Peptides against a protein of PDB entry 8HF1. Designs and how they scored, part 305

Target 1, 320 residues: chain A of PDB entry 8HF1
Amino acid sequence: NVMLYATKPTEVMVSFPHQEQVLTVTRLISAEIEKFYVSLDLMNIGVQPIRRSKSLQCLRDPSKKSFVKQLFNDFLYQMKEYGIYAASIAIISLIVEFDIKRRQAETLSVKLMHRTALTLCEKIRHLLVQKLQDMTYDDDDDNVNTEEVIMNFSTPKVQRFLMSLKVSFADKDPKDICCLVFVERRYTCKCIYGLLLNYIQSTPELRNVLTPQFMVGRNNISPDFESVLERKWQKSAIQQFRDGNANLMICSSVLEEGIDVQACNHVFILDPVKTFNMYVQSKGRARTTEAKFVLFTADKEREKTIQQIYQYRKAHNDIA

## One batch from the design tools (peptide; made by RFdiffusion4, then SolubleMPNN)

Design b2_p29_7_s3 (from b2_p29_7, 21 letters changed)
Fold by OpenDDE base, seed 4:
Structure b2_p29_7_s3 (fold): chain B 320 residues (1-320), chain A 29 residues (1-29)
Amino acid sequence: as target 1 above (320 residues)
Amino acid sequence: SLEEKFEKELAEVEKKAQERRAKEEEREA
């Protein structure tokens, strides 16, 4: 029972200019990934050792190349949607993933594939970090994790999100804050979490005010050992948020999976609201009139977003 | 309208963001 509390939160729409960050570094990174895909398609990763029936094995080998491509495609998406600073955090997650897969590789050919992917990630990380450093005026402070660097190398969407956090929460009592941040993609949760840690640390007004956590939905697809650690981590993150040890939770699709998140006084929707269920469930976490439900939209998509939210409100009122 | 509400709330967020940048610039100066 999603108790549709009759209390409508204050809905806020924050617009941002649609700017395609046409950085030379992003073009170079995209070209290197495309070149890598050509090389990856030519890689003979062999037939995996016969632990299960031949029919199930033929399906596993394409899945490994597909998984590598999926991770890089998700990275390219994050770089485009959140900016090169967020990409510098996102690439670390790929490095960790490919290092795990390299260590778990049952064959030399699969090990080499993940090693080649890892080497590309390290090159991408270097290109991103170098570009972040080129804007630090102080030759002496190699710290790319300043508020200024984070803001300058974030997309207008992320800039407006960070500004909205600063405006909403600076110098507030941490106990009075219960914030949800919804994102579309699983990997975005961790990327935005890393970005927020650095932003909060570099922003005195948010330091000791916001304690972020993230949670990702249960990938039903991977029964592997990672799924047990992820399940433990998800339970811990939810518990910390319930106990008030974390006051900002970043989540993707978690509510669709029936994860009980407490009522919050702020709900941010960082990505477009694509489904009625996402609208109802996310908005249903802002249960008081004082609670804010904040949407982000590109200026060019503002009218379309308003119309979509109106249709969702109408549909919700027709069911209630 | 929903639009007018969003515009007012946007303007409030932008104003508060500008007021904070100005205060930060005044503290760094």
Scores: peptide ipSAE 0.020, ipTM 0.457, DockQ to the pose 0.059
Fold by OpenDDE base, seed 5:
Structure b2_p29_7_s3 (fold): chain B 320 residues (1-320), chain A 29 residues (1-29)
Amino acid sequence: as target 1 above (320 residues)
Amino acid sequence: SLEEKFEKELAEVEKKAQERRAKEEEREA
């Protein structure tokens, strides 16, 4: 019962300016995805053979078009919430998924649909990388992974998060660090993980301090869709974090799924806390005497966030 | 492939992390 023994961590709220990144490239990418949706809706892919998987897989769009739209909608969300640099990492995960789906396609029409989606992802990747290179004088791909490029092409939320990591952990002993980073969406875990790898590698004060890992929540909809590889990865990542082989874990709603991680000295909530359970479970991981629980909020949402956290604190004290 | 580059970068970061732990274990020994 995680609720009973939490030493009250120091709660910190970091505010960030609400900046709508009105970048021309973001508008171009959004417009290309919308054009693709119109084309996708016009594609006749026929009635897909219902793979009678014994599991509730029947709820997937028989056209497989909804799954394609979901991946692009999740990408658009990540680009908006985390910035162009994070989007350049997120698009790679779409490229991988659509290439797998293209190879696994049972019909020529489905193969063509996934090929068209893949070609769009490659175009989006090129537009993102080109925009990252506009800040670098050198055309070398390695030059886009600098601290400066990462910071300049990240949203104010991500900038404040990275600054908070640097201030919290610069030149510390890695053994003294046990950090959790909570995000709302499973796909954000991998995206922020890739961003942190590049940021840590480009930041001398963190390069030999932070070793990140990520954990994606179990697909509650079908444990059969968790590839044996994803389950092995999750088990390995948790074990590395328990063994001190990783000292920063990025996770989604995984704690609601009963994954027990060790007591942490830092807990970062990168996305808004939407439920009382998320608040109690995430805060309940910050159990050391000097533990910090860090929230991020837009300045415009600060008062609403304070009021929501106050209600959660009150409800928690009434149960404890 | 971009996957192979990302897996290679991951493996290189993991290798550097392992080499560092091996050096810390050698200092504690």
Scores: peptide ipSAE 0.000, ipTM 0.318, DockQ to the pose 0.016
Fold by OpenDDE base, seed 2:
Structure b2_p29_7_s3 (fold): chain B 320 residues (1-320), chain A 29 residues (1-29)
Amino acid sequence: as target 1 above (320 residues)
Amino acid sequence: SLEEKFEKELAEVEKKAQERRAKEEEREA
């Protein structure tokens, strides 16, 4: 019995400067969302029928004001953490969600609430796209998806992540790549996926090398609100990754849910490692002989991050 | 280039990670 000594993956910690690029556009967007929250609080949406969702965890009825605020708060987080380019993609997910809810609204007041939210999202999208175009010489929408625009309008964290992908995978055989990218939030999977599609398409060294896919954890979604399309898409995404038709998978908390992801040679942790389980499970997927486990940290949080990873390593060794 | 600076920074981080592993392997041996 050759005890396959699981070769410990190469742990790499990439630091990035914590520069808040305070763009005027981000302040304008934040102020418009805050004004909308005041307006939303004043809206009379009437008594909503208490749908007894059997799942006690489905605390937020998507028809409620609190859910609308959550989506905008998640958007604001994405804009802050990933930059305005990622935000321009993230806002589309809100547009789709509010349009669905507007169409499904049982009352005129709820329909109006979702319409007002949708109108705000369209305004935000316009402000973001206009700002991306300000760096392009040509007014054509196609020019906003260049490597330069993506890099310039991404946060230092995302810049270092994209550069790490380019350095790690430029001109490699796509068959030799099995990459996981872990993010904290469900909605981050979609916006980082869209960002990666555009980045890969704009980067010749990666176009035929990386094929991204994403997966969203089930536990963060009420099974009642998980569209049949989303469930089909998740199954397809997993299968594409298993079949090697996709070689980069973006995940949020997926491993905690017992989704069997294959052993990978690269694991990127884009967001802070907040749980011991996430550390063990994500690191435990980097099982090949030359596997890399890459962490991203702000320079200011580097010492704290190192200490946290050390504690997780110690705790893992004490259990193993 | 920004890329060359990053490649150097990444290579230095990788080298430091490998050197730490080699030292851990030498301690486990």
Scores: peptide ipSAE 0.019, ipTM 0.441, DockQ to the pose 0.043; fails the geometry check
Fold by OpenDDE base, seed 3:
Parts: C-alpha cells; sequence; structure tokens
Structure b2_p29_7_s3 (fold): chain B 320 residues (1-320), chain A 29 residues (1-29)
C-alpha cells in the first residue's frame, strides 16, 4: 500500500497595485450604457407570454430587459476587472448574443430592443478599437494584438497573470504543462481565452508551449439548440484537454463540481476566492508533486485575503 | 522557499519588461 501522500500544492499569492486608471473612454462607455438603461426602461415591449417549458422546474424566464441589462453589467464588470483590451473581446460576445436574441424575437418590439442593444455594442466596439489603435505608432499596422498593446490596456491583475504565465511556462515542454485557470463569470472564460490566444501568439516563448481552451458552464436558460452546440463544444474542449492537445483550460466557478479533469500542476485563481467550497475544489485540482496554486489579490485587500485563506486552510485541515 | 523563488523570478521578468518599455520610449523620443 503506497500511501500516496497527497502532496499539498504550494500556494502562491501574487499582489497587484490597485490602479484606478479611469480612462476617458471607459467613462464614455459607462455613460452610454446608463443612457441606454434609461431608454430601455421606457421601452414598451408588451406582456411577454410566459413560455411554460413542460419541464417541471419553473425556470423563472428572466425578463428580456433584465437579461439585456445583465449582459451589459457583465461587460462593465469585465472592462473594470480585466481592462480595455479584454473589453474589446467581451463586446463581441454581446454582439453575438444580441444578434441571436434579435433573430429569435417573437415580437417587433423585442426585435427592436435587441437591435438597439446591438447598435450600442457596435458603437462601444468602435470606441474600444480606436483607443487600442491610438497607441500603435505605426498608422499602417492595424494589428492591435501585440504583447505591448495587450499589456498596456490590461488591468494590473491581468498583467500579473500574464507575467506569471510567462515565468511559469516560458520554453517548457508542452507535455509537462497541465494548467487550470478559474474565473468567476461565464463570459470571462471567452474573454480571457481570446486575450490568451493573442498574447501567446505575440509571445515567442509561449507560442509553441501553451494551447488554451475554455469551458463555459451549462446555461440552463439557453435554447435547446444553443445548449446542444455548447454541450458539443464543451465535450470537445474537455477531450482536447484530456488528450493533451490543450494544456491550459479556462473554467468558470459553475463548472468546479462538473469538471472531471486530470490532476493539474498549475491552478490559477484569477478572480477572488469567495467561498470555502471554491477554495477546496480548485485547490484539490492541483495534485501533482510540484503543483502550484496561484492566487491574485489587490495590495489593499492582501491582509483580508491572507486571513480568509488562513481560515480556509484551517477549516480544510480540521475536516481532512 | 519556492514562493520566494517565484516572486524573485516574477520581479526579474517585471524588470526586463520595464527595461524594454524604457528602450522603446527612448527610440520614439
Amino acid sequence: as target 1 above (320 residues)
Amino acid sequence: SLEEKFEKELAEVEKKAQERRAKEEEREA
């Protein structure tokens, strides 16, 4: 009986400065979204028929207006937490979602609501892309996807995350890497995935080393067709990660219970650890002998984060 | 510790990134 002493992962806490770099563009975008919310509240979309799905769970069909506001609130969060570069990718996800909802609209009023949301997203995209281009000195190089542009338009948290990836994985064998990146929100998975693709492509030391994938939680509210495509994509992404065709997986917290993934040597927690279960489940994926569990914290929240992690460590040791 | 080594490696990458940016700014000036 080789008691495989489960080697406890090395916990690393990376601090980042709290920079309130409120760019003029972020203020403009926030103000345009607030104006849109006022307009949206005044829109008469009529009484929407409650589609009683025959499935026994009364899924409260979220108000179509509430869903629109949720997507823009998620975008505003991503712009704040990850920066303008990440926001330029995140806005594309909103455009896609609103175009689907526009096509699926049962009424002209709902179709118009989603069209107005799309027009706002296109304006936001233009403002973001223009701001990314303003720092490319070469008027001729439309390539906003450089290491420099990504770093300069990312938050200190994302900068420290990208640097931590470079330090951890530069010039390593891809086969020796099994990395998980945990994020809180579903749409952050796609945003960080797009950011990582561009960063890896622009970073020679990582280009042939890291192959990212992402996994988005099951949206129980998605139409059956979207749910089938998402399930197929999730299955493919998991299989690629199991087969070693992808060595970095981005996951939302909603997936923590459902990810039957192999033991990883690196686990990054990009967003704050909010629960004991999240701490235990994510840390429990870092199971190799030299596994690293990396946390990110703002300097102003460092002490609070240390105390919280200490409490979680104590509680975990009292149960084990 | 492995943590101290990682923090040192991170600081060295930060320094190199700052030195690159400073050289780019000096070429543009």
Scores: peptide ipSAE 0.018, ipTM 0.464, DockQ to the pose 0.157

Design b2_p29_7_s4 (from b2_p29_7, 17 letters changed)
Fold by OpenDDE base, seed 4:
Structure b2_p29_7_s4 (fold): chain B 320 residues (1-320), chain A 29 residues (1-29)
Amino acid sequence: as target 1 above (320 residues)
Amino acid sequence: SEEEKFEKEFEEVQKKAEEVRKKVEEKEA
């Protein structure tokens, strides 16, 4: 029971300026997604002629459009919260998902819907990659995955996170590192994982030091097949982290599902701590006094964050 | 107050985090 350990990790709060990256490319992408939503609402997906199951199918058809909108809304959130570089990785996950759904489509109308969504994702990917390339000073280095590009096209939160990793882990023995990174949303785990892979590869001081992995919670909404693959991936990722084959684990609310991750010497909370359970479970992974529990907060929300963490600390001490 | 102590603790931590940031920027420079 994670609640029973009076974990006294060193709490660290890293503030970052609230800067909305008002880039023309983000406005263009948002406008293209909005146009796509109008088109999507006009798409007739649902005239499957099967008379008797109409009630069950009519309940399923809104879910298909809703799912497409959810993925694009999740992408827009990632672009806003983590930046253009993270968005360039996040869009690949949408491409993969829409390609799977396109192949699994039982009807031509559903196939066309997912094809249209996929075409939009490829356009968005192109716009993002072009913008990343425009800032590479060296005409000869087509590599948009440099430390500089990653940093410049990341939000202040992600910049502070990456800098905190570099300072915390540069030139350390990989065996001495056990790091957790908590994020709010499941899809953010994959996005930040991809970002960290590229960042670590571009950062010589981290390349042989950090081996990231990600863990995704059980999506109760995923079809049985996706759930089996995700469960296998989750088990493999946890095992790699336990075996020391990975020393940095990115996770969401997965710990609420009773996944036992080992005690860690570093715990990063990349997103705001919204629940007491998240606070207790994440902090409960930093079991030693030498362990660091690092929070990220916008400067504008610093006071609110301090008060919230104080309330959680008090509530935890009243129960412990 | 316990809140003021907590705020001061986080301010000290933030100063250390900024010093750490500057050291990273100085190493990149």
Scores: peptide ipSAE 0.017, ipTM 0.477, DockQ to the pose 0.048
Fold by OpenDDE base, seed 3:
Structure b2_p29_7_s4 (fold): chain B 320 residues (1-320), chain A 29 residues (1-29)
Amino acid sequence: as target 1 above (320 residues)
Amino acid sequence: SEEEKFEKEFEEVQKKAEEVRKKVEEKEA
């Protein structure tokens, strides 16, 4: 019985400066969302029919004002954590969701609420795109998807992540790459996926090397919200990753223990590791002998992160 | 210590990242 000592992945921590670069556009967008919340609280949407679906999953009734506020709060979080370039992609997801809800509205008041939210999203999108264009010296090139624009309008965390990808994977054989990127929120998967598609397309050293996909954990998607198209996409994405047609998978931390993703040689944790289970599950995907487990931390949180990872390592070694 | 190895490996990764950045800037100039 050769106990193949499961070679522990090499843990790497990438520090990034905490830059409170509060762009004027970010302040303006935040103020417009807060004004909208005041207006939303004053809206009389009437008594909504309580669809008594017997399943406990009904907690997030999307027709409620609270769901609208949650989507905008998730957008504000993404704009803060990933930057205005990622926010320009994130706002499209809100536009799509509010348009679906507008069409599915059972009352005129709910339809109007979602229409007002949609109009705000379109205004936010315009403000973001205009700010991205202001940095393109060529007035005629509407191409806001350059490596320079992506890098300049991303947070230090995202900049360090993109640089880490370029250094790790430039001019490598696509077959030698099996990469996971863990994020906390399901909407972040789509934003980082869209950002990576544009970054890879603008970066010649990565264009034929990295093929990204994304997967949202099944348990967080209410079956009532998961379009047949989204379910087909998730099945296709996981199959492409298993077949080696995709070599980078972006996952929300809510990947069920049962998603048998292949042994990966790179695991990136883009968001803070909040739980021991997240640490063990994500690290447990880095199974190759040369596997790297990469964490990102703000400089101000470096000591706290080191102590937390040390405690998780100790706890994992005491169980193993 | 494992911490000193980790810091040294991190400094080497940062140095390589900065070298790649400079080479990209030199190709765009």
Scores: peptide ipSAE 0.013, ipTM 0.401, DockQ to the pose 0.060
Fold by OpenDDE base, seed 1:
Structure b2_p29_7_s4 (fold): chain B 320 residues (1-320), chain A 29 residues (1-29)
Amino acid sequence: as target 1 above (320 residues)
Amino acid sequence: SEEEKFEKEFEEVQKKAEEVRKKVEEKEA
């Protein structure tokens, strides 16, 4: 029971300006997705055979259209919350998912629907990559994965997070680092993982210091091929983190499911703490007084966040 | 304040992040 440990980590809150990315590319992408939704609503995919697969997901989307919209809405969230650099990674996850769904399609109409979604993802990826390349003045270096490009095309939240990692872990022994990064959504884990790989590779002070891994939720009620791969990945990632072969773990809200992760010296909460359970479980991983528990908040939400954390602290102390 | 206590450890990080933000704003202007 994580609640039994009166952990007294050093709580830190990093504020960032609330800035909506006013990029023309983000407006274009949003407009293309909205046009696609209109087209998707007009698509007659017919009556889909209900496979007797007891997966609650097949019961929730008999038209298979709501799932497509969910993935694009999640992408739009990633682009807004983390920036266009993160979006260029997030779109790859959609490409993979729609390609899987296209191959699994039982009807030509469903296959066409997923193909159209895939074509839109490829267009979005191209628009994002072109915009990232516009900042590389040297025509010869197609490498959009520089520290400068990552920082320039990340939201203020992600910029402060990356700088916090650099300041916290520059020139440290990799063996002395045990870091958790909590995010709300499963797709954010993959997106931030890809971003961190590129950032660490582009940042000399973090090269060979940080080795990231990610862990996605077991809440895949769907026993599909992805859920098996994700379970294998989780086991491997957890084992690497236990063995010290990885020292930074990106997690969605899934520590609820009793994943035995060791005590960490750093815990970053990249997304807003929405629940008391998330607060207690994440904070409960920072077991020493020397451990850091770092929150990120928009300036406009700072006071509200402070009040919420105070209430969670009080509630935790009343139970402990 | 609780705010001052929360921000103190990452003052340098915030400063660097603001410097980066300004450079981005200057490049977009």
Scores: peptide ipSAE 0.021, ipTM 0.468, DockQ to the pose 0.141
Fold by OpenDDE base, seed 2:
Structure b2_p29_7_s4 (fold): chain B 320 residues (1-320), chain A 29 residues (1-29)
Amino acid sequence: as target 1 above (320 residues)
Amino acid sequence: SEEEKFEKEFEEVQKKAEEVRKKVEEKEA
């Protein structure tokens, strides 16, 4: 029972202002998605042939529309929580998903539904990229991935997270770094991974210091072909992190699923800690003598977060 | 202490993040 004798990590709480960047583009995108939902509800996708696939979810017609809405709702969440730069990366995941679903469509009506969703995603991507470019004085697509653009178009939470990485890891030996970044949602892993790749590449002090990977929880993976690819990716990402070929792992729900990640010296909790298990497991990975456990909270939710963490600490001490 | 150093580092992080936010607001105005 080696966990009980682990040195307590240094716990830090980083507060951020809950200032929504009220961008006209985000309002436009939200309005276009709402218009699309009205159109989607009116779409007759017909009766789907019941494939007796051994995979449990015969996705009934409502489930196909519901899944499309879920992906756009997850995108809207990411745009709100992480900013328009992260959203420009997140929309690519939707484009890939809807293109796969369009190709796999058994009926013309379902194919058209996914095609319409895809066209909307392409429009959203264009709006996001154009807004990123409008703030770069240069019309060149290559200039949107600067440290300045990434910071400017990230939420106060993400700005503080990125700056915390820069301060913590600038010019460090990559071998001395074992960092976990916890996020709530599986789709957030992908967009934060893409954001970090671009940020690290644009930040000289981090370029040869941090090598990120990401891992998504298994229970959140659809049983489709993409899920097999994602499972292969997860195994590779875990192995790279174990071998020291990656020193920063972005993960969601991974520890709750019993995936054993090595002991780390840095643990960042980017999203609110919603479960006691997540708190215990994430904190329990910060096991080195100099381990840092960093939480992010909105200023308005700081007191509530402190109380919740106190309750989790108490509950953990009562079980130990 | 290493804890006090880390607290100071995070104060700098907070300051820099607020400066970045202000620069964004100035560019959108």
Scores: peptide ipSAE 0.096, ipTM 0.711, DockQ to the pose 0.192

